# Peptides against a protein of PDB entry 3S8F, part 314

Target 1, 157 residues: chain A of PDB entry 3S8F
Amino acid sequence: VLTLFVAVPSLMTAFTVAASLEFAGRLRGGRGLFGWIRALPWDNPAFVAPVLGLLGFIPGGAGGIVNASFTLDYVVHNTAWVPGHFHLQVASLVTLTAMGSLYWLLPNLTGKPISDAQRRLGLAVVWLWFLGMMIMAVGLHWAGLLNVPRRAYIAQV
Target 2, 166 residues: chain B of PDB entry 3S8F
Amino acid sequence: DEHKAHKAILAYEKGWLAFSLAMLFVFIALIAYTLATHTAGVIPAGKLERVDPTTVRQEGPWADPAQAVVQTGPNQYTVYVLAFAFGYQPNPIEVPQGAEIVFKITSPDVIHGFHVEGTNINVEVLPGEVSTVRYTFKRPGEYRIICNQYCGLGHQNMFGTIVVKE

## One batch from the design tools (peptide; made by RFdiffusion4, then SolubleMPNN)

Design b2_p29_1_s3 (from b2_p29_1, 17 letters changed)
Fold by OpenDDE base, seed 3:
Structure b2_p29_1_s3 (fold): chain B 157 residues (1-157), chain C 166 residues (1-166), chain A 29 residues (1-29)
Amino acid sequence: as target 1 above (157 residues)
Amino acid sequence: as target 2 above (166 residues)
Amino acid sequence: SLKDLVEAIYNGSVELVPATILRLLAEAF
């Protein structure tokens, strides 16, 4: 099972990020096993967007291990499963991180802080994006397991 | 205190690293479980076999679609299939119900897919390589072959049919 | 119409080539 050790660096990176979030939450007054999560700045779209991306990346990463498995890849390869996977990795994590970066970058570049209305709108955008993407991803993974082919306009089911 | 903060960060990192390692073992266990419980219907990958894509249409077992279905035993057949832009040959592929079918699939041009609906047959077809898939059709009828690898402008219309005769 | 074109593509009656994509865009906007 030595081939699966390729997942170790990715897992280490992912959970190191989680460690950073826990530390940040605890610095903000969060206590207990989960209290640090509530203490994170969920009112800032620049924070919420990439964090939601990370949350989507968790099942996507698990899927990455599946896709990298020789035997399991036989089941999912070139099915709707694969688009489901990369929509979590690219269209969720990367895209939401980019969105979040803009919410930080634009105020800094212009020297003008975002208004409260813009902040609320930003939060709505990233949460709705995340929700829609999760629904889509679950659907694609499910379809893939039902042998719906990738890159085809029709399917048996 | 910065030193205290660094020490705290290190502690959290160690905890999460331990968790990550634990999750790794969980994933390995899940993979092992799935392999142990889902061994039925596994199509073994044959040895790597090469062909010349530039001559595969002119000579060899793929050259004549009328001779593509070869009986190799009382209940065993080998079918030499070409996936090309944009279709399959022979088309339809006619095989008997209950027989062990060995598909030998290759391409004269670009990479194609060979996805047979209603089955677990789903392989990529590479020029210069022969994809070997073994399958037994238990139900008679028509099975559609779908190209699930983009192969050009006519990709979406690239279909074939396997006819299983009772 | 857009609906007709989508159905034609879905049914495989129309080949999805670059020209078809342009037609889709023209019907959509």
Scores: peptide ipSAE 0.000, ipTM 0.706, DockQ to the pose 0.013
Fold by OpenDDE base, seed 4:
Structure b2_p29_1_s3 (fold): chain B 157 residues (1-157), chain C 166 residues (1-166), chain A 29 residues (1-29)
Amino acid sequence: as target 1 above (157 residues)
Amino acid sequence: as target 2 above (166 residues)
Amino acid sequence: SLKDLVEAIYNGSVELVPATILRLLAEAF
């Protein structure tokens, strides 16, 4: 039960980031309840990557609460569910954030902006990564719920 | 202007904070709902029991696989199982259909898994600790035990069998 | 189209999903 309280600061942090995004979007001319989202720089892979990571982090975080539950963990522990959780947290958020950081850092360090072709390629890479990760994560979570074991090549499903 | 910006940020933060709290309650509610409606998969945690992994093979109830299955009642058995690199003892584990089986599982070496296919039995096996799982096999047949915790080079081949007899 | 993707998933035509996703991405970027 006490472990669930960890969700409080985590959610506060996550949604503070969301607040920053909303503020940024509104500064860029976005209006209304969702208009600020469209106003964000979706043409920049340095922005899109970490944001997609955040989106993947949401269900992963929810899964973290499940994994932290003593009772629910008996259902999901050492099943494919756990790798699904990891891939949302690490391989999505962390990895995409790293990718986004590179898209910002490399042009800055070299002093050369990325070409339009490189920008579009970057966007494609980030979106493909995100979509692939979502498919894999959903599959892993689904398999986990079907009691497919982790770290095993065989399952009775 | 700076004050206006801070005020705006604060307003958005308050809104999202409220949303975060709402989501927290939603998650708690979902957990509660799951526990209330989906209890079949819950394995009751037993009392922590300790054992010396260095002597468990030599002395005690795990020492002799021929004596691993102990009848404790008319339709109740305790099975003392060792998970080791790389297998299970006894193997196969033979139990009668319909009997209440209490598995007492420990390891003499490293951490292993004890995942019984077709059941909700899925526990970690730690050296020095005894994992206790209760289960009643309603269907006769063979149930495969899978190690789902990496335990070394032979991990992928570490299987056991529970034979449920009619 | 996105509709095609949804239909492919719904109908269990898994083989069409990767191609559809790639097409959608190619059209979007």
Scores: peptide ipSAE 0.007, ipTM 0.708, DockQ to the pose 0.033
Fold by OpenDDE base, seed 2:
Formats: structure tokens, sequence, C-alpha cells
Structure b2_p29_1_s3 (fold): chain B 157 residues (1-157), chain C 166 residues (1-166), chain A 29 residues (1-29)
């Protein structure tokens, strides 16, 4: 019940951000139902990182609802599913948002613009981090559904 | 110009908020569906059993492992299990194949897990509370009990065995 | 491949990133 209560403002916040992104994309020349996405500044790691975090938060949020459900939690509780959920929420959304904030904050604080090489490296780091988190999260969720236990080094699967 | 921008932002916000609410209802509907079609032995909170963890080893149904398996009816048994640092009592737990087994599990010390491999039995065991789970073993053999809740330095070695006899 | 993903990122070929990620995931599982 508490999770569902928190889910409402969380979804509202997430989709408000999405609305802002759509507006920004359209201001940058994007048109159509999805054209605004391509128009967003994907060349900026300060932008890409938080957006990827939000993308990871989608399955993580869905998993939160599952974990809060009495009937569904019966299946996934104390399995590898749980750390999979945590890694999406913390290691994806929170961490990538922090990375994005850093890519914006440091250049502004130091007064030194990020070089092209640093920008490209930042993009590589963020995308590779996201990819790794998705692989791990999918694996953990899958293992959890197969009843692989949490906090145990052995499993009969 | 600002007015135009604010109006546009508001329009997008309304659309996305509507989508958000729709998705929320979809998730609620899915939960409701699973609840309506779910057939499992969920114990209501009103039937929560409490026990004194400081005396559970000395008196009561958990005190003597030789008396832990109690036949309560034809092909029905109750098994009183202690999860402790670091093991289970009794060990092994011997039950007949095809019998309805009610596990009553508690802890004298810290929180433990009770996860029976090869089954859907997976509960946390809290000191002062009794965890109850019903299960019927259809296949004979040995089923390993593992602790999936960190309980101390010996957590990784905390195992038990259920022996299902034909 | 992972190399293709990195190249797409460095070159700003955003349109290739989702497909490459999906392929990598499919190969991993």
Amino acid sequence: as target 1 above (157 residues)
Amino acid sequence: as target 2 above (166 residues)
Amino acid sequence: SLKDLVEAIYNGSVELVPATILRLLAEAF
C-alpha cells in the first residue's frame, strides 16, 4: 500500500520530466510523435546519463509495484529479483543522475568547458554503464523468477 | 512568447500526466487480477502467532527436536522448526511423501531465512513470531533448507535437510 | 558488438544505439 502511494507522485514526477523533454526536443526542431526524441542533445553526457537513468527506472518502478504486491512478492521475496530491483533503482537511476550532474556541475564550477575528447569519453562511460546495469538487472530478475535465492552462493536451478 | 511556452508545456504535462494515471490503473488492475486468481496459503495478519524467543528452547513445542514432528490427522503433520545461528532443528526433518505438512518456524536469536530448494517454501523467520507454511511433498528425496537472510558470520553455512520418505 | 556501440556513441549515431544494445542483450542471454 505504501509503495503504491509513493508510486503516484513518482510517476507524476517522471512523466513531468518526460513532458519537459518533449518540449525541449520540439524547441530543437523535432517534429512528430517521436521526432522530438532524436532532436534532444544526445551528444551531451550531462543529458544522456539522467535520461538513461530514467529509462532504467521504468522496469525498476514496475518491479517496485511487484515487490509491494502481496501475491507477487510471494514469488520474488528474498530471491535474486530483489537485488535486481535495487540495482535498477540505485545503480541506474541514482548513479546515472549523479554522473550527469557531475558532467554539468564541474565544468560550470571550474569555468573550464569540457573538451571534445572528454565529452566523447563521458558518453562512452555512461552508455557502457547503462548497458552493464541492464545486463545485470535482467540476469538478476530472470534468476529471481527461477527462485535463485538472495544472500546464498548456491541454487538448484 | 513566455505565455506561448507555458501553454505548450502545460499541454504536454496534461498529456503525460493522463498517461501516468492510466498506467497506474493498469498496474492496479494487474495486481487485482493476480489477487483474484491467486491460490496460495497466505496467512492473514489476524492469525499472527507470537512466541517468547528467550524461552522457546526450554519449553514448548520447539524445545525437543524428537517431538518436533506431530501427526495432527490422517496424512497431516505439523513440524515445529527452529532456525538458529547457525542451523535448523530438527535436522533432518523427516516427513512422508504425499502428506500435508504445516511448518511452524521460529527463531531463538536473530532473523533467519527458511528457503526449501525445489519448492516454493520461502519465508523469513523472526524472533518472537511464528512463520507458518503449508506444503505437500509429491516427490520423495532430500530437500535442502537454506538461509537467505544474513544472520551472522556463519550465515553461508546454515543448512538443513528435509527427508521425504515414500 | 560492443565496439559498434562505442563507435556509434563517439560518432553521435544515436539511431544505432538502441538496436545495438538490443543485439548485445540478445547475445548475452
Scores: peptide ipSAE 0.015, ipTM 0.673, DockQ to the pose 0.030
Fold by OpenDDE base, seed 1:
Parts: structure tokens; C-alpha cells; sequence
Structure b2_p29_1_s3 (fold): chain B 157 residues (1-157), chain C 166 residues (1-166), chain A 29 residues (1-29)
């Protein structure tokens, strides 16, 4: 019971970030239960990237609870499930946040705004990255559930 | 204006905190449900058993691979396995079909993995500790042991075999 | 376009994936 309590701060953090997004969307004119989502700046890769990272982090966080479970760990430990988990955490959230941060940081540091072409390319990059990461993560989790071992080049399945 | 903004933010935070707590209960419920419906795949951890990794090769039940398989009762065996850089002993491990096998696994050197293909046997092996796993092989044949914990340059080639005899 | 890519992958038309990616990249410029 105490072990799973560690999920509380993480969930609080995750959903407070979501609350911030809702607040921002409403400030931008979004109304209704979901209208605030559309009002967010989806045309800005500096925004889209970390948000996609957060979306990937949701199943990763859920998986974190599974991985931290005393009983469920016997199913997933040292299988392909684990790489699937940390790729969602590191290669999705952290990496996409870093990518998005660059789209904000570089223009501010150089004093030069990104061109429209660069913006569109950035959007393509982060969406494709997210898509690829989700495909890989689903595959790794699935393989893990089929008892494919971690850190091995061979598997019976 | 600033005060109003703070109140609005607090309202959002409170709402999402409630949602967070609700989701926590959902996750706990899912874990409980999984355990209740899928108990056959769970191998409970045993009590912590310690051994001296510096002497485990020279004395004790792991010292002689020829004596590694010990019959402890009718259709019950204990197998004392060493995981080392880079292999397993005994190799192969020979056990009868349908017998209850208790694996006692330890390491004389570094941390290794003990993953038996076709089974739910999957444990880490730590020097100074004994991993205990119970399993009954229902099908005869060969089962490959895979090291799934990085243990050095030869890690990728560290394999063993369990031979289940009819 | 991204939907097309996903469909190509999961419908077994993986041979179309490179072309679809290239098209997406071209459209981004």
C-alpha cells in the first residue's frame, strides 16, 4: 500500500500540468468541456512536442505503477516491457520536451524567429517522432507480455 | 485581478487533484483485479537467503555440479544452480517431467539473470543472495536459460539448458 | 497523411511507409 503511494505525487504533477493546459486554452478563448483543447497553439512545435511527450507519458506512468508493483513485477521484470516503459518516459516525454524547448530557446537566444517552413518541418518531426515512439512502445510492451526477454538477441516467441 | 487569477488556478488544481486521486484508485483496482484473475502466473518471492559468494564454488550445495540435483521427496527436487560469467552450472540441468522443482540460484561473481524460455521462471541472481523459484515442467524437452541482466562482455552468449526427461 | 502512414503500417502495406514518410516531409517544406 505504501509502495503505491509513490504514484500520488506523480499523478498530482501530471494532472496539474493538464490543468495548466486547460487554463491556457480557456485564456485563449476555448470554451466548453473540450473546446479549450482546440484553442491551444497546435501550430507551434515548441508547444506540440512537449504535449505529445505528456501524452506518451500517461501510459508510461501507468506502466510505472505496474513495474513498481510487487506482484506484477514478476510478469514484466527484465522483459521487453521495461524498455517499452522507459522509452515512453525518456524517449517520449524527455526527448520531445527537449525538442520543443529548442524551438523556443533558439529563437530567443538568437533573436531570430523561425521561418514558416521551419515551423512546419518542426511539426512534422515531432509528430513523426511521437508516432514512431508509440509504435515501438506498443510493440515492446506486447513483446514483454509474451515473455520476450530484455537484453537478449534471441526469443522463443 | 491577480487575486482572481489565483483563485481560478486553485479551483483547477483542486479539481485535478480529485481526478488524480480517482485515477489512483482506478490503478489500484486494476492491479487488484489482475491479481485476482491471473494468479497462476505470479511467483511469490521467497524469504531472503544469503550465501558467501567467495566460497560458494568450493563448499556447500553449489560446489559440485554432479550433486546439484537433489531429490527432497516423492516427485520433488531441489536444484542448486550457479549463474556465473558466463554460463550456468550444472549445464544441462536434468529433471524429470511432472516433478516439482525448487531452483536455488546464486552467483559467485556478478549479477545475472535466470530466464527460462517457455516458462514463467524469470529472476535476477545476486551474489550473496539465493533466489528460489518453484516450477513443474509439464512437457518434456529442452528449455533454454537466458541471462537477461547485463553481466559483462560475454553476456549475450550466456545460455544454459534444462533437459526435462519423460 | 499521418493517418495514411498508420494505416499503411498496421494493414501490412509496409512497403508504402517510406514513400508516405517522404511525402509527409516534402509537404512540411
Amino acid sequence: as target 1 above (157 residues)
Amino acid sequence: as target 2 above (166 residues)
Amino acid sequence: SLKDLVEAIYNGSVELVPATILRLLAEAF
Scores: peptide ipSAE 0.015, ipTM 0.714, DockQ to the pose 0.026

Design b2_p29_1_s4 (from b2_p29_1, 20 letters changed)
Fold by OpenDDE base, seed 2:
Structure b2_p29_1_s4 (fold): chain B 157 residues (1-157), chain C 166 residues (1-166), chain A 29 residues (1-29)
Amino acid sequence: as target 1 above (157 residues)
Amino acid sequence: as target 2 above (166 residues)
Amino acid sequence: SLKDLVLLLFNLSVELLPATIARLLAEAF
């Protein structure tokens, strides 16, 4: 009940965020169906991090519905699938959003902008984090579907 | 200006809503496909049954491990299993190959898992409740029972065995 | 197979290692 209740507002928020991104991209000169995406500030880790988190959150949200399904949960419950879901939700979205927030907040609070080197390093960090997290999450979901249990040091495959 | 911007953002929501709905159905289809191809199917659950965890060891069908396996019909058995800290009873569980086995599992202490390796049997076991699963072992051999719910310091060593005889 | 190897590596890195660490910690306390 709670999961499904939260799912609806989350989807509504996702629509609003996506619409805001498209609007911002078009204001920055992006045109066409996808041109607005490229026009977004991909050179700013404070922007890139939370966006990547949102991208990871999409399959995570779908997994939430699976976990909340009585019938589907019989397959995935207490398997590696569940940690896979958590890592998309917490270690991807929440963590990347926190990272992005720091890249904006610290310069703002101190009044000192980050250097170009720090900016580039920040971009590398968030992209590598996202990549690693996606690999791990895919692996965990895959293992879960193969009935690998969670909370165990052994695997069936 | 803020109001105008808000209206402009709202103009994009229709397209994104359509896309999101399409994506949702794609996800559902993909999930259904992957689950169908990577599992033997959902094990039907029995009716919810209650039991007193404080007396389950002293009276009733779980009290005597020697009487845990009950033949209920031709090629049909019921096995009364206790999951406890830290093991399973009876251990081993001996059943014949090809028979329909109904496991009735409960706990006298804390929540445990009952995950049978090599099968789709995977349920949580709650004190005061009886978990019911039905399964037919098609191949003989030993199947390990794994606890996949943390139940204390001995959780990692909590194993059982099902022996399927020809 | 390659599939099995990939799955094994994921299990080792993401599940087995943390589980082993947890076990060792539990044994130490």
Scores: peptide ipSAE 0.015, ipTM 0.678, DockQ to the pose 0.019
Fold by OpenDDE base, seed 4:
Structure b2_p29_1_s4 (fold): chain B 157 residues (1-157), chain C 166 residues (1-166), chain A 29 residues (1-29)
Amino acid sequence: as target 1 above (157 residues)
Amino acid sequence: as target 2 above (166 residues)
Amino acid sequence: SLKDLVLLLFNLSVELLPATIARLLAEAF
């Protein structure tokens, strides 16, 4: 009970962040059910990176519930599933947030805005990173469900 | 300002709450589906049992690999397995097809893994603790035991074999 | 409080659902 209680504040935070994004998008002129999404600053890697991290965090969080389950953990524990979860949480959310933070921080520290070329490169980096992480994470979760062991170089399947 | 922003966020929170909860259940359902189609189920944990790792090699049911397989019933066996740096004993573990096998696994040294390929047997083995797993092998053949918990320099080569006889 | 109860029920549901699924899977195989 206590272990999974952490899901409650986490979900509340997720709701708040999502609501904040919608609010921001609507402030930027977005209208309708989905128009606010398009209105968000998708041309800014400092924004895109953390948001992509958050998107990866959703399935990762769901997996966290599985991993923390006393019963379901018997299925996934020490399989490739676990690294899959980690790559969604650490290598996606944390890493992309860090990347996004740097795209904001460095221009402020140097006093120089990023060039358009740097901006485009940054966007490419964060999107490619996200896509790569999603592919790898899905693969690892899938492999884990096929009982591919963690920390082993050999597997039956 | 902060208050105005907070109020605005709360206005959208209701919708996002519903959506997020729906998505949560979608993910859980998807996970359930994948587990049902790709796994052989879950093996329940046994009772917590302790053992002295410093003496487990010298005395007790784990001390002699030749006596590690104990018939406890007409079609029931208990197998006392040691996971150690770097291997398993007995090795191979020989059991009959169709028999109910209770594995009692412990370690004399460090934490190891006990992952049996082709089965849903996958447990960590802690010194001082006995892991209990019940399984029935329906198919004869060889099943490889893999250590999936880092245990030292020889971890990657730590394998065992279960031989299921017809 | 009602809030605490709701949170508790939510927490229990989050655990009970996976547990139930796991149990059903264990029984099916």
Scores: peptide ipSAE 0.020, ipTM 0.714, DockQ to the pose 0.028
Fold by OpenDDE base, seed 5:
Structure b2_p29_1_s4 (fold): chain B 157 residues (1-157), chain C 166 residues (1-166), chain A 29 residues (1-29)
Amino acid sequence: as target 1 above (157 residues)
Amino acid sequence: as target 2 above (166 residues)
Amino acid sequence: SLKDLVLLLFNLSVELLPATIARLLAEAF
């Protein structure tokens, strides 16, 4: 009940952010159905990180709804599926947002822009983090569907 | 400029909100799909039953491991299982192949898990409550019971065995 | 194969790396 209650506002917020991104992309010269995406500042880790977090949050949020279903939860509860969900929500969205926030916050607090090297390193970090989180999350969800138990160091699979 | 931007933002927001609503139905469809593909053979839960965790070890159907497996019909058994820190009782649980087994599981101490590998049996065991799970073992052999709910220092080594006899 | 690669990456991400970190932490504390 609580999950579903939170899911609705979260979806609204997510799509509001998407609307803002579309607007920003179009202001930057993007046109068409997807051209605005390409126009977004993908060279800025402060932007890329939270966006990647949001992308990871989509399947995580869907999984949250699955977890909130009594019938489906019977299958996934206390399996590796649950940590997979957590890592999409916390280790992906929250963590990447925090990382991205630092790339914005520190330059603004210090008054010093990040160097190009720092920018490139930042991009590498957030992309690699996202990739790693996706691999782990997919693996955990898959393992969960194969009935690998949570909180156990051994499994039949 | 501000007015123009405001109107533009609102237009996009309305579109994306509509999309959001559509996605809600997509998620419902995905749930339905998952149910159809992954819930085959779901074990129905029994009615809510309460027990006194402080006396469950001393009296009642869980008190004697030797009497834990009860034949209730020609091919039906009830198994009274205790999940405790840190193990299961009885251990092993011996049941015949092809019989309908009703597990009635409770705990005398803390919350535990009852996850039987190779099956879809996966329930939490709460002190004061009886978890009821119905299952028919089609294949003989040993099935490991795993505690998948943290229950203390010995949690990681809390295992049981179900032996299915031909 | 792609499957093997995915499994390898999964193992590294979910099994080996966390286990290594846990081991190192356990040895340190």
Scores: peptide ipSAE 0.020, ipTM 0.694, DockQ to the pose 0.020
Fold by OpenDDE base, seed 1:
Structure b2_p29_1_s4 (fold): chain B 157 residues (1-157), chain C 166 residues (1-166), chain A 29 residues (1-29)
Amino acid sequence: as target 1 above (157 residues)
Amino acid sequence: as target 2 above (166 residues)
Amino acid sequence: SLKDLVLLLFNLSVELLPATIARLLAEAF
């Protein structure tokens, strides 16, 4: 139980970000229980990328709780499950946040806005990245549950 | 109004915080449920046992691979296994089908893995510590041991074999 | 089974396909 308290700060942070998104959406005119989501700037890759990262981070965070469990860790430790987990954490959230940050940073540094073509390309890139990451992550987690070892080129399932 | 905005932010934060706490309890409940319903596949951790990695090859139960398999009782064996760069000893490990096997695994050099295919045996092996795993092989045949912890340039080729005899 | 096929496809996606791409790139450059 004490080990699981480590999840509390992380969850608090995650849901604080969610609260910020709701607030932002409502400020942009979104109403109702879910209307604020539609009001968010989904046409901006600088926004979409980190949000998609957050979506990937949710199952990754849940997996983190599993990994932190003494008993459940025995099942998943040093299996393909672990790479699946940190690909959601690092290659999804961190990487997509970095990608999104670039779409914000470059226009601000150069003083030049991104073109519409660049915006559309950026949206395509981050959505495709997210899709690919989800496919890979699901595969790795599934393989891990079937006791496929990490750091090995062979497995018998 | 900055004051109104601040109150609104706090309201959303409180709501999401409550949701966060609820989700925490859900996760704890899921873990508890999983453990309660799926205990057969879980091997409990043993007591911490320490050894000197600098002498484990020369003296003690790991020193002679020919004496690594020790019968400790009726249909009960202890197998003293060394994981080293880059292999396992003894190799093969020969054990009878249906016997309760206690693996005592340690390393004389660096950290290794001990993953037995077709089983739930999967432990890290640390120099200076003894990993203890209990398992009963129900099916005869060969079971491959895989190192799943990076241990050097030969890591990818580090394999062992357990031979289960009828 | 369908499950096995799906699992195989996932394994190809996370193991064989990236390795093949890497190999092809290494051969091309």
Scores: peptide ipSAE 0.021, ipTM 0.727, DockQ to the pose 0.021

